# Peptides against a protein of PDB entry 4ASU, part 92

Target 1, 270 residues: chain A of PDB entry 4ASU
Amino acid sequence: ATLKDITRRLKSIKNIQKITKSMKMVAAAKYARAERELKPARVYGVGSLALYEKADIKTPEDKKKHLIIGVSSDRGLCGAIHSSVAKQMKSEAANLAAAGKEVKIIGVGDKIRSILHRTHSDQFLVTFKEVGRRPPTFGDASVIALELLNSGYEFDEGSIIFNRFRSVISYKTEEKPIFSLDTISSAESMSIYDDIDADVLRNYQEYSLANIIYYSLKESTTSEQSARMTAMDNASKNASEMIDKLTLTFNRTRQAVITKELIEIISGAA
Target 2, 83 residues: chain B of PDB entry 4ASU
Amino acid sequence: FTFASPTQVFFNSANVRQVDVPTQTGAFGILAAHVPTLQVLRPGLVVVHAEDGTTSKYFVSSGSVTVNADSSVQLLAEEAVTL

## One batch from the design tools (peptide; aimed at target 1 T127 V143 L146 A210)

Design b2_p30_7_s1 (made by RFdiffusion4, then SolubleMPNN; from b2_p30_7, 15 letters changed)
Fold by OpenDDE base, seed 5:
Structure b2_p30_7_s1 (fold): chain B 270 residues (1-270), chain C 83 residues (1-83), chain A 30 residues (1-30)
Amino acid sequence: as target 1 above (270 residues)
Amino acid sequence: as target 2 above (83 residues)
Amino acid sequence: PVPKPESDSLPQTEEERAEVMERFREWLAL
């Protein structure tokens, strides 16, 4: 490689390092906010899931329609955030299909679609885009919930798959159940709630779905920002190491050129 | 008893004496041994009666309330403010 | 004179930013 080639490469990597450092700082700021907002959101979301956990709602085996909601975002450069969700979705879809269930998929965030479109295009109902530019709001979750409920797909049971935040360096892909209104209303374990008006139950279910989606979005966002921060930190370190290596190569090459020129001068003067 | 909005937690697995909630069918009081029920909140006043006799008041916009068989209660409001 | 690496100005345009991000993605894939 010529000195010019090395210099060009050095310049490129230095620019990359500047970008990765900047992105790290942005991700750090977003992470800090997301983590603060996740605290109440987790209590809220876990509270919403309490009914389904305590009631032990069972879907009859004759019911075959299953919905998978994958929660991620549109933005890349966040490690395995998207692939982890997609992997779990694929696994769940395969298991359900093997059990004779009909599976439909909803993607929250364009990255889910990007990963699964080729293999699962026929199973996709809808993909929600423009996820991850701004922190998710309850309004956003409500819109998603409403569109899901109005999709015309009469699922019996579903799964929402998202990355749960553990720490700045750790997340776990989790699955939570979602149930249709019919499944909830027909569940034997819900008999203790029988005096509930159908309209009340419908409205309750709408809130429940919105709550769970909101919770999943907050967990996903926090996980994503932490992962991006880590990825950008690693990229910055890798860039630094490469800069050091290339600088050494540059210096060695420069010395060799100088030595060659000196030899030529000495030999030509001879 | 858990009472939260998407942005704020007011009570998290707390023991309370009574919670008065505004529902679409009317306001009702939730006591420790209340029968399991599901309700939807209407805009109105939530009153939490603590075991120590203190009373806290909140305004809620909408949401849900769940009373489970184990006497656990989840009050989840879309928006809530302390009064 | 050792050419001072001309400080490549941070991409100011969206297009320049996109190009740098593409190069960055390529670099990360390598």
Scores: peptide ipSAE 0.132, ipTM 0.856, DockQ to the pose 0.013
OpenDDE base, seeds 1, 2, 3, 4: peptide ipSAE 0.100, 0.028, 0.041, 0.024; ipTM 0.845, 0.813, 0.830, 0.817; seeds 1, 3 fail the geometry check

Design b2_p30_7_s2 (made by RFdiffusion4, then SolubleMPNN; from b2_p30_7, 13 letters changed)
Fold by OpenDDE base, seed 1:
Formats: sequence, structure tokens, C-alpha cells
Structure b2_p30_7_s2 (fold): chain B 270 residues (1-270), chain C 83 residues (1-83), chain A 30 residues (1-30)
Amino acid sequence: as target 1 above (270 residues)
Amino acid sequence: as target 2 above (83 residues)
Amino acid sequence: PVPKPKSDRLPQTEEEREEVRELFRKALAA
């Protein structure tokens, strides 16, 4: 490699290092905010799921329509965040299909669609884009919930798949159930909740769905920002090591060039 | 008893004596061993009566309230403020 | 782009619901 080639590579890697360092700082700031906002969101979301856990809502086996909602974002450079969700979605879809269920998919974030489009394009109903630029709001979750409920698509039960935040270095892909109004209304375990007006139950379900989606978005965002921070830190370290190696190579090459020139002068070949 | 909004937690698995909630069908008091029910909140006043006799007041927007068979209660409001 | 409602709350009126439905229809048609 010529000195010029090494110099060009050094400049390129130094630029990458600057970018990754900057992105690390941005991710760190977003992570700190996301973690703070996740605390109340988790209590809120877990509270919304309490009914389904306690009432033990069961979907009859003859019901075949199953919805999968995958939650991630549009943004890359965050390690295995998107691939983990997509992997779980694929596994769930395959298991449901093997059980004779009809599976449809909603993607929250463009990255899920990008991964699953070739293999699952016919199963996708809707993909929500522009996820991850701003922290998710309850309004965002409400829109997704309303679009689902008003889409005309009928499902019996579903699964929302997202990355649950554990720590700055750990997340876990998890699944939570979602149910249609008909499934909730017809569930035998719901019989103890007497004197519930149909309009009340419908409105309740709208809130429940919005709450669960909101919770999943907050978990996903926190996991993503932490993973991005780690990824950018690793990239910056790798760039630093490469810069050091190339600098040594540059110095050695420079010395060799000087030595060659001196030999040419001494030998009279110049 | 759990009472939260998307952005704030007021009670997390707390023991309370009574909670008064504004619902679309009317205001009702949730006592110990209340029958299971699902309700939707209307904008209004929530009053939490603690076991020590302390009373806390909140204004809530829309949301939901769940009373489970095990007497656990989840009050989830879109917006809530302490009064 | 995900359609955004005018408010951060779930629609409570039929008018608000219709606005959201219209946004959804537009989004699906794009």
C-alpha cells in the first residue's frame, strides 16, 4: 500500500470515528430520557395487562384469526434489536400456521417490514413508519390502536412482540396477548364482570389496546437506545484500534521510502 | 390499588380503604371486596381514602378502571393531576 | 407517515372517530 492509500484510509476511519462518537452521545441522551419515561409507562402498561392475566381469557380453538404486532423502529445501527423482534415474529407465525391459524402482521417501524417483506409480504396488513425520531407518546399508541380497530380486519386474538428493557446491556424479546372485543365478550371467565354495557366494554378495549401498545413502544425505545449506545461505543473503539494500526503501518512505510531514497542516492542510481 | 397515567404513578399496588371514581355511568365508591367490574372514566374527581385516614384528591381525564375478582384495582387515566 | 390525531387522547366522540378513520383510509391508500 502506498503512503497515499494509507493516508486516505486513515482519514476515512477518523471520520467514521467522529460520527460514531457523536451518535453515541446522542444515543446516551435519548437513553437517559427513555429510561426515566419507562418507569411510569411500565406500571401503566402492566396495570392494563392485569385483567387478561387474572381473567384468564381463552380463545376457542375453532377461532383461527391471529394478529401479530411487531414493535421496533425505522432506525438502524442498534445491534440485534430489529432482528430479534423479526426472529420472534417468524417463529410465532410459523407455529400458528402449523396449528392451522390464519396469521396477519402489523409492523411498527419500517425495519420489521424490511426484514420480513420477502417471506411474509402477503401477511402484512399495515406498516407504521416514522417510528423512533421522537419519543413515543400515548397519542401515537392511540392512533395505532384506532387504526387496528377501525381497519375492518377481524381477528380473534393476537400477540404484540417487542424488546423489553432489562439493563443498559440487556434486553429480552417478549410477547403479550391482545384480544378482540368479541373474544373478550364471549369469554366464560368474563361472566363474573356482570352488568357491563357493550359500549363501556368497547371503550374499555380501545384504552386497553392503546395502553399495551404504548407500553411496548416505551420498552422498545429504551432497549433500542441502550443497544445503539453500546454499538456506537464498540464502533468507536474498533475505529481507534484500526487508526493505531494504520498509523504504525504509515510510519513503517514512510521509513522504508526514506531508506530506499537514501540507498538510491548512495548508490548513484539517482 | 394501582393508579397511574402514562407519565406518572400515584399508587402502585397500595392498600387503600376506598376509592371514589367518576365513571360514564356515574360516580361510585370502590370498597374492599367490591364485586368485579369494568368501567370507563369520565373527566372528574378521584378521591382516594387511605387506611390511615388520609384523603387524596385527583382530577382525571378519560381512562379505565378495573376491579378484579381478587379485589385488586387498576385505575388508569390518560391524564391525572393532584389537587 | 403515521397520521396524527389533533389530540393525544383516544377519540371520544363519533366526529373524532370519523376523523381518525379518514386518516387511516388515507394512510392505507398511499
Scores: peptide ipSAE 0.033, ipTM 0.836, DockQ to the pose 0.073
OpenDDE base, seeds 2, 3, 4, 5: peptide ipSAE 0.042, 0.027, 0.029, 0.025; ipTM 0.820, 0.822, 0.816, 0.823; seeds 2, 4 fail the geometry check

Design b2_p30_7_s3 (made by RFdiffusion4, then SolubleMPNN; from b2_p30_7, 12 letters changed)
Fold by OpenDDE base, seed 4:
Structure b2_p30_7_s3 (fold): chain B 270 residues (1-270), chain C 83 residues (1-83), chain A 30 residues (1-30)
Amino acid sequence: as target 1 above (270 residues)
Amino acid sequence: as target 2 above (83 residues)
Amino acid sequence: AVPKPESDYLPQTEEEREEVMERFREAVAL
């Protein structure tokens, strides 16, 4: 490679490093906010899931309609965040299909659709776009919940799949159950709950769905920003190492050129 | 007893004597060993009676309340403020 | 407050971001 080629490459990588460093800082700021907002959201969301854990709601085997909700975002450059959710969705869809269930999919965030469109296009009901530009609000979750309930797909049971935040360096793709109003109302385990009006139960279920979606969005956002921060840090380090290598190569090449020129001068071949 | 909004936690697995909640069907008091129930909140006053006799008041918007068979309670409001 | 990127050359769209990453991958592979 000529000195000119090496210089051009150095300039390019230095520019990339500046971009990745800047993206790291942005991700870090978003992560810090997301983590703060996740603390109450987790208590809230886990509280909403407590009923399902305690009531041990079982869906009859003859019920065949299953809804999978994948929660992610529209934004890339965050490591395996989207692929992890998509992988779990694929696995769940395959397992349910093997069990004779009908499976429909909802994607929260365009990246889920982007990954699954080729193989699962016929199973998609709706994809929510414009996810991840701003921190999710309860209002956002409510809109998603209402859209799901109004989708016309009368599921019996569902699964919400999202990345749960563990630490700045770790997340885990998890699944939580979603039950239809009919499944909850018909569950034998619900018989212990006295004087539940049908309208009350419907409204309760609407809140429950909004609550779990909100929770999943907060977990997902925190995981995503953390993963992006890590990815951009790694990219910046890799760029730094490459800059160092190229700088050494530049110096060696420069010395070789100088040596060659000196030899040509001394030999009179110039 | 857990009482939270999406943005704030007021009680997390706390022991309380009584919680008064505003529901769409009317206000009711949740005592120890209350029968399991599900209710939806209406905008109104929540009163938490602690075991030490202290009383805390909150204004809540919409939401849900769950009383489980194990006497655990989840009060989840969309919005809540301390009074 | 999310700090504004200091660089005017930061990718604003996903497509631009992918292009940057592709260039980065190419640069690292060489």
Scores: peptide ipSAE 0.082, ipTM 0.815, DockQ to the pose 0.017
OpenDDE base, seeds 1, 2, 3, 5: peptide ipSAE 0.081, 0.061, 0.032, 0.014; ipTM 0.830, 0.835, 0.810, 0.802; seeds 1, 2, 3 fail the geometry check

Design b2_p30_7_s4 (made by RFdiffusion4, then SolubleMPNN; from b2_p30_7, 17 letters changed)
Fold by OpenDDE base, seed 5:
Structure b2_p30_7_s4 (fold): chain B 270 residues (1-270), chain C 83 residues (1-83), chain A 30 residues (1-30)
Amino acid sequence: as target 1 above (270 residues)
Amino acid sequence: as target 2 above (83 residues)
Amino acid sequence: PVEKPKSDSLPQTEEEREEVRRKFQEWLAL
């Protein structure tokens, strides 16, 4: 490579490094906010799941319709965030299909669709886009919940798959159950909840779904911002190493050029 | 007893004497060993009676209340404010 | 007296959500 080529490459990598450093700082700020907002959201979301854990709601085996909700975002450059969710969705879909279940998929965030569309296009009901530009609100979760409930797909049970935040360096893809109104109403374990009005139960289910979606969005967002921060840090370090290597190459090449010129001068003077 | 909104936690697995909640079917008091029930919140006053006799008041917009067989309670409001 | 927002279900429209928020804020201001 010529000195000019190396210089151009150095300039390019230095610019990339500036961008990745800037993106790291932005991700760090978003992460700090997301982590703060996750604390109450986790209590809220875990509280919403308590019924399903305490009531031990089981779907009858004769029920065949299963819904998978994958939660991620539209934005890239966050490591394995999207692929982890998609991988678990694929695994769950395959297991359910092998068990003779009908599987439909909802994607929260465009990246899920981008990964799964080719292989699972027939199973997709809807994809929610414009996820990840702003912190998710309860209103956003409510819209998703209502759209799902009004989709006309009469699922019996479902799974919401999302990345749970563990730490700044760790997340885990997890699955939580979703149950239809009919499944909850018909569950034997719900018999202890006597005299629940059907309208109350319907409204309760709407809140429950919105709550779980909201929780999953907050976990996902925190995980994503953390992963992006890490990815941008790694990119910045890699760029730094490449700059060092190219600088050494530049210096060696420059020395070689100087040596060649000196030899030519000496040889031409002879 | 857990009482939270999406943005704030008021009680997290706390022991309380009684919680008065505004529901669509009417306001009721949740005592220890209350029968399991599911309710939806209406905008109104929540009153939490602590074991020490202190009373805290909150206003909630909407949400849900769950009373489980194990006497655990989840009060989940969309919006809530301390009064 | 600002009428307490009647929430029978989750607000389905953005307008309904905004109205609930507005009413709630108005109530808080009282």
Scores: peptide ipSAE 0.137, ipTM 0.868, DockQ to the pose 0.066
OpenDDE base, seeds 1, 2, 3, 4: peptide ipSAE 0.000, 0.039, 0.028, 0.036; ipTM 0.778, 0.837, 0.819, 0.807; seed 4 fails the geometry check

Design b2_p30_8 (made by RFdiffusion4)
Pose (drawn by RFdiffusion4):
Structure b2_p30_8 (pose): chain A 181 residues (1-270 with 5 gaps), chain B 83 residues (1-83), chain P 30 residues (1-30)
Amino acid sequence: ATLKDITRRLKSIKNIQKITKSMKMVAAAKYARAERELKPARVYGVGLIIGVSSDRGLCGAIHSSVAIIGVGDKIRSILTFKEVGRRPPTFGDASVIALELSIIFNRFRSVISYKTEYSLANIIYYSLKESTTSEQSARMTAMDNASKNASEMIDKLTLTFNRTRQAVITKELIEIISGAA
Amino acid sequence: as target 2 above (83 residues)
Amino acid sequence: PAVEIEKPAFSSAVKEAVYEALLAAAEKAL
């Protein structure tokens, strides 16, 4: 309730809002990179339960929608392949998955809407390239919604700060008048 | 005729005369009228004879060549670089 | 988990050639 507590809380939630907004544009830039590389990947991969995701969270209902194997550390987190989503998926990563050894992944449509031999590794590569494009655009919206929630929280606390600031001024003034009187 | 690596796409549904291809057993030159077959590749060169008579030379490390029941061929390699 | 790759037995030379090609692609990625 003190001004010091409110000033500390404002700076705390402003830090979160700046970071979440900073990841909206990052997911927008990384999604643009993912879609640029999805066009040649779609024309490349055409011709057992495999779950395709990533280690990196903060992407909304992507890991929860997909319901030994399992690519993406967040899919084993419910009940394995680790270290994906930090860097774009290469064909070598799809090869290692095939080397250690009917498939579930998120297919890219747009920014809003989604759906859940040598040839076998090409399907794993097709899923990896589709998945990260889906993971990044979903994260673009997830952090956009978080940036909106943190901004609404700042507005509510600013109104509290103005009430408390007025209440402190009047209290100090009363203590002066009374001390005089 | 479709030729693509994971990195870049060279030909998208040609419309081409013939394509020389490295295969595990020697080499195969795939004409416009070729039997439906499924083959696996080896380290070798790919020569693409264009419809206008010109030539295109690439290199292939490994992959697969697929010629369907119709006049359609899809050649895909893990890496294809010039030169 | 660590990435560990062991060569299995192959029934044909084609499968062996595919395995060697995938392994070469993985080593290049590293």

Design b2_p30_8_s1 (made by RFdiffusion4, then SolubleMPNN; from b2_p30_8, 18 letters changed)
Fold by OpenDDE base, seed 2:
Structure b2_p30_8_s1 (fold): chain B 270 residues (1-270), chain C 83 residues (1-83), chain A 30 residues (1-30)
Amino acid sequence: as target 1 above (270 residues)
Amino acid sequence: as target 2 above (83 residues)
Amino acid sequence: DEVVIKRPEFSSETEEAVFDSLLEVYKKQQ
């Protein structure tokens, strides 16, 4: 490589490193906020799931309609955040299909659709966009819940798949159940609950759905920002190593050129 | 007893004597060994009676309340403020 | 189908705004 080529490459990599460092800082700030906001969101979300866990709600085998909600975002450069969710969605969809279930998919964030569009396009009900730029709010979750409930797809049960935050260096893709109103109302385990007005139960379930979506968004966001921070840090380190290597190469090449020029001058061969 | 909004936790798996909640069907008190039930909150006053006899008051928006067979209670409001 | 998650344009229509109003009314009644 010529000195010019090395210089150009150095400049390019240095610019990339600046970008990745900047992105790391932005991700770090967003992560710090997300982690703080996740604490109450976990209590809230886990509280919302308590009924389903404690009641051990089972969907009869004759019920065939299953909804998969994948939660991620529109934004890339966060390692395996999106692919992990998509992989689990794909696995779940395949398992359900093998069991003779009808599967529909909702993507929260455009990346889910981007990954699964070729293989699962016919199963998608809706994709929600503009996810991940701003911290998710309960209002956002409510919009998603409402859209789902108004989609006309009468699912019996479903799965919400998202990345649960463990630490700054770790997340785990997890699944939580969602149930239709009919499934809840007909569940034998619900018989211990006093006669609940149908309207009350409907409203309750709407809240439950919004709650779990909100929780999943908060977990996903925290995981994503953490993963992005790590990814950008790794990218910055890789760039640094490359810069060092190229700098050494540049210096050696420069010295060789100078030496050659000096020899040519001294020898009169120029 | 768990009482939380999306942004704030007031009680997390706490033992309380009684919780008074405003529901769409009317206000009711949740005592120990209350029968399992599901309710939806209406905007109003929540009163938490601690075992030590202290009382805390909160104003809540809409939300849900769950009383489980194991006596666990989840009070989840969209908005809540300590009064 | 694609749906863009939009924030409510009017804060007054949000649950929060309604809550704040109700809270104010409640405080006035005490």
Scores: peptide ipSAE 0.168, ipTM 0.863, DockQ to the pose 0.059
OpenDDE base, seeds 1, 3, 4, 5: peptide ipSAE 0.123, 0.112, 0.146, 0.147; ipTM 0.858, 0.859, 0.869, 0.868; seed 5 fails the geometry check

Design b2_p30_8_s2 (made by RFdiffusion4, then SolubleMPNN; from b2_p30_8, 14 letters changed)
Fold by OpenDDE base, seed 2:
Structure b2_p30_8_s2 (fold): chain B 270 residues (1-270), chain C 83 residues (1-83), chain A 30 residues (1-30)
Amino acid sequence: as target 1 above (270 residues)
Amino acid sequence: as target 2 above (83 residues)
Amino acid sequence: SEIVIKRPEFSSETEEAVYESLLKVAEKEL
């Protein structure tokens, strides 16, 4: 490699390193906020799921319509965040199809669509875009919930798949159940909840769905920002190592060129 | 008893004497042995009566309240403020 | 189909005003 080539490569890698360092800092700031906001969101979301866990709501086997909601974002450069969700979605969809269920998919964030479009395009109901640039709000979750309920797809049961935050270096892809109004109302375990008005139950379900979506968004966001921070840190370190190697190569090459020039001068061979 | 909004936790698995909630069907008090129920919140006052006799008041917007068979209660408001 | 999640264009000011108004009403009922 010529000195010029090495210099060009060094400049390029240094620029990449600047970008990755900057992105790391941005991700770190967003992560810190997300983690703080996740604490109440987790209590809120887990509280919303309590009914389903305690009532042991089950969907009858004869019911065939299943909805899968994958939660991620539009933004890349965050390791396996999107692929983990997509992988679990694929697995779940395949299992349900093998069981004779009809499966429809909703993607929260454009990356889900990008990954699944080729293989599952016919199963997609809707993709929600502009996810991940700003922190998710309860309003965002409510919009998603409302659009889902108004989609015209009368699912019996659903699964929301998202990355749960564990630590700055760890997340886990998880699944939580979603139940239709009909499934909830017909569940034997709900018989203990006496005198529930149908309108009340409908409204309750709308809140429940919004709550779960909100929770999933907060978990996903925190996981994503943490993963991005780590990914950008790793990229920056890799760039640093490459810069060091290329710098050494540059210095050696430069010395060789100088030596050659000196020899040419001394030998009179120019 | 759990009482939270998306952004704030007021009670997390706490023991309380009574919680008064504003629902679309009317305001009611939740006691330790209250029958299981699901309700939707209307804008109004939540009053939490602690075991020590202290009373806390909150304003809530919309939301839900769940009373389970195990006497656990989840009060989930879209927005809530301490009064 | 694709849906863009839009923030409700409710100005933070309107939301704050509504909240303040509701708080005042709540305080009176106290």
Scores: peptide ipSAE 0.071, ipTM 0.823, DockQ to the pose 0.049; fails the geometry check
OpenDDE base, seeds 1, 3, 4, 5: peptide ipSAE 0.047, 0.048, 0.058, 0.054; ipTM 0.828, 0.832, 0.834, 0.837; seeds 1, 3, 4, 5 fail the geometry check

Design b2_p30_8_s3 (made by RFdiffusion4, then SolubleMPNN; from b2_p30_8, 17 letters changed)
Fold by OpenDDE base, seed 1:
Structure b2_p30_8_s3 (fold): chain B 270 residues (1-270), chain C 83 residues (1-83), chain A 30 residues (1-30)
Amino acid sequence: as target 1 above (270 residues)
Amino acid sequence: as target 2 above (83 residues)
Amino acid sequence: DEIVIEEPEFSSEEERQVFEDLLAVAERER
C-alpha cells in the first residue's frame, strides 16, 4: 500500500470513529430515558398480565389459529436485538405448524419483516413501521392493538415476542400470551368472575391487549438502546485499534521510502 | 392493591382497606375478600382508603380494574392524577 | 432537542463499507 492509500484509509476510519462515538452518545441518552420510563411500564404491564396468569386461561386443543407478534424496531446497528426476536418467532412458528396449527405473523418494526420476508412472507398479516424514532407511547400501543383486533383474522390464541431488559449488558427474548375475546369468554377458569357483561369483557380485552403491547415496546426499546450503545462502543474501540495499526504501518512505510530514496541518491541510480 | 398508569405508579402491591372506583356500570367499593370481577373504568374519582385511615383521591380517565380470587386488585388507568 | 441521529451520514460508499465491517467484527467478538 502506498502512503497515499494508507492516509486515505486513516482518514476514513477516523471519520467512522467520530460517527460511532456520536451514535454511542445518542444511544446512551435514549437508554437513560428508556430505562426511567420502563419502571412504571413494568408495573403497569405486569398488572395487565396478572389476570391471565392467575386465571390460567387455556386454549382448547381443537382451536388451530395462532397469532405471533414480534416486537422490535426499524433501526439497525444494535447487535442481535432483531435476530433474537426473529429466531424465537421462527422457532415458535415451526413448533405450532408441527402441532397442526395455523400461524399468522405481525411484525412491529420493519426489521422483523426484513429478516422473515423470504421464508415467512405468506404468514405475515401486517407490519407496523416507523418504530424506534421516538419512544413508544400508550397511544401507539392502542393503535397497534386496534389494528390487530380489526384485522379480520380470528385467532384463538397468540404470542407476543420481545426482548426483556435485564441490564446494560443483558437482555432476554421472552414470550407472553395473547388471547382472543372468544377464548377468554369460553375459558372455564373465568367462571369465578361473576356477572361480566359481554361488552365489558370486550372493552377489558382491548385495554389488556394495548397494555401488553405497550409493555413489550418499552422493554424492547430499552434493550435496543442498551445494545446499540454497546455495539457503538465496541466499534469505536475497534476503530481505535485499527488507527493505531495503520499509523504504525504508515510510519514504517515512510521510513522505507526515505531510505530507498537516500540509497538511490548515494548509488547514483537515479 | 396495585394502581398505575403507563407513566406513573401510585400503589404497588400495597395493603389498603377500601378502594372506590368509577366503572361503566357504576361506582363500587372494593373491600377485602371482594368477589372476583372485571370492570372497565369511566372518567371519574378513585378514592383509596388506607389501613392507617388516610384517604387519597385520584381522577382517572379510562382503564380497567381487576379483582382476583386471591383478593389482589389491579387498577390500571390510561391517565391518572392526584387530586 | 432529541438528537435523532438516524442513519449515519457517510461521505462515500467506502466509508459505509468500512463502518459495516467494523460493526461485523464487533458483533463477532461478543
Scores: peptide ipSAE 0.187, ipTM 0.889, DockQ to the pose 0.014
OpenDDE base, seeds 2, 3, 4, 5: peptide ipSAE 0.064, 0.027, 0.050, 0.031; ipTM 0.855, 0.842, 0.852, 0.843; seeds 3, 4, 5 fail the geometry check

Design b2_p30_8_s4 (made by RFdiffusion4, then SolubleMPNN; from b2_p30_8, 19 letters changed)
Fold by OpenDDE base, seed 3:
Parts: structure tokens; sequence; C-alpha cells
Structure b2_p30_8_s4 (fold): chain B 270 residues (1-270), chain C 83 residues (1-83), chain A 30 residues (1-30)
């Protein structure tokens, strides 16, 4: 490689390092906000899931329609955030198919679609885009819930798959159940609940879905920002190491060029 | 008793004497060992009666109320503010 | 191709705005 080539490469890598450092800083700021906002969101979301846990709602085996909601974002450069969700979605879809269930998919964030398009395109009902630029709001979750309920797909049960935040260096892909109105209303375990008006139950279910979706979005966002921060830090370190190596190569090459020029001068070949 | 909005927690697994909630079917009081029920909130006043006799008031938007068989209660409002 | 939904541009009054309006009315009545 010529000195010019090495110099060009050095410049390129230095520019990349500047970008990764900047992205790290942005991710750090977003992470701090996300973590703060996750605290109440977790209480809220876990509270919404309490019914399903306490009532032990089960879907009858004869019910065949299953919905999978994968939660991530449109943005890359965050390690295994998207692939982890997609992997679990694939596994769940395969298991359900093997059990004779019909599976449809909703993707929150374009990355889910990007990963699953080749193998699962026919199973997608809808993909939500423009996810991840701004922190998710309850309004966003409500829109997703409404679209789900209005999709025309009469699912019996479903699962929402997302990354739960554990720490700045750790997340875990998790699954939470979602149930249709019919499944909730027909569940034997719900018999202990007082006579509930059908309209009330419908509205309750709508809130429940929105609540769970909101919770998943907040967990996902926090996990993503922390992972991006780590990824950008690693990228910056890798760039630094490469810069050091190339700098050494540059210095050696420069010395060799000088030596060659001197030899040419001395030999009269110049 | 858990009372929260998406952005704020007011009570987290707390013990309370009574909670008055505004529902679409009317306002009712949740006492200890209340029968299990599901309700939807209408905008209005929530009153929490603590065991020590203190009373806290909140204005809430729409949301849900769950009373479980184990006497746990989840009050989840889309918006809520302390009065 | 599956339907793609973008984040809604809420042109309508948000629930927060409605809530604030209701709260304001409530405060005026007290």
Amino acid sequence: as target 1 above (270 residues)
Amino acid sequence: as target 2 above (83 residues)
Amino acid sequence: SPVVIKRPEFSSETEEQIFNSLLAVYKKQQ
C-alpha cells in the first residue's frame, strides 16, 4: 500500500471513530431518559399483566389462531437487539406451526420485517415503521393496539416478544401473553369475577393491550439504547486500535520510501 | 393496591383501607376483600383512604380497575394527577 | 405486501389535551 492509500484509510477510520463517538453520546443520553421513564412504565405494565397471571387464563387447545408481536425499532447498530427478538419469533412461530396453529405476525419496527421478510413475509399482517427516533408514548401503543384489533385477524391468543432491560450491559428477550376478548370472556378462571358487562370487558381488553404494548416498547427502547451505547463504544475502541496499527504501518512505510529514495540518489538511478 | 399511570406511580403494592373509583357504571368503593371485578375508569375523582385515616385525592382520565380474588387491586389510569 | 403503518400525525386533540381540559373544568367547579 502506498503512503497515500494508508493516509486515506486513516482519514476514513478517524471519521468513522468520530461518528461512533457521537452516536455513543447520543445513545447515552437516550438511555438515561429511557431508564428513568421505564421505572413507572414497568410498574404500570406489570400491573396490567397481573390479571392474566392471577387468573391463569388459558386458551383452549382447539383454538388455532395465534398472533406474534415482535417489538424492536427501525434503527440498527445496536448489537443483537433485533436478532434476539427475531430469533425468538422464529422459534415461537415454528413451535406453533408444529402444533397445528395458524400464525400471523405484527412487527413493531422495520428491522423485524427486514430480518423475517424472506422466510415469513406471508405471515405479516402489518409492520409499524418510524419506531425508535423518539421515545414511545402511550399514544403510540394505543395506535398499535387499535390497529391490531382492527386488523381483521381474529386471533385467539398471542405473544408479544421484546427485550426486557436488566442493566446497562444486559437485556433478556422475553415473551408475554396477549388474549382476545373471546378468550378472556370464555376462560373458566374468569368466572370468579363479578358479572362484567360486555362493553366494559371490551374496553378493558383494549386498555390491557395498549398497556402491555406500551410496557414492551419502554423495555425495548431502554435495552436498545444501552446496547447501542455499548456497540458504539466497542466500535470506537476497534477504530482506535486500527488507527494505531495503520499509524505504525504508515511510519514504517514512510521510512522505507525515504530509504529507497536515498538509495536511488546514491546509485544514480534517480 | 397498585395505582399508576404510564409515567407515574402513586401506589405500588400498598395496603389501603378503601379506594373510591369513578367507573363507567358509576363510582364505587373498593374495600378489603371486595369481590373480584373488572371495571373501566371514567374521568373523575379517585379517593384513596389510607389505614391511618389519611385521604388522598387524584383526578384520573380513562383506564382500568382490576380487583383480584387475592384482594390485590390494580388501578391503571392513562393520565392521573394529585389534587 | 403487508400494510405499513407510520407513526400517526395526531391532527386530533390528544387525550392529554382532553384530560387537561377536564382537569381545568374540575378545578373551576371546586
Scores: peptide ipSAE 0.043, ipTM 0.861, DockQ to the pose 0.059
OpenDDE base, seeds 1, 2, 4, 5: peptide ipSAE 0.042, 0.039, 0.046, 0.036; ipTM 0.817, 0.846, 0.856, 0.854; seeds 1, 4 fail the geometry check

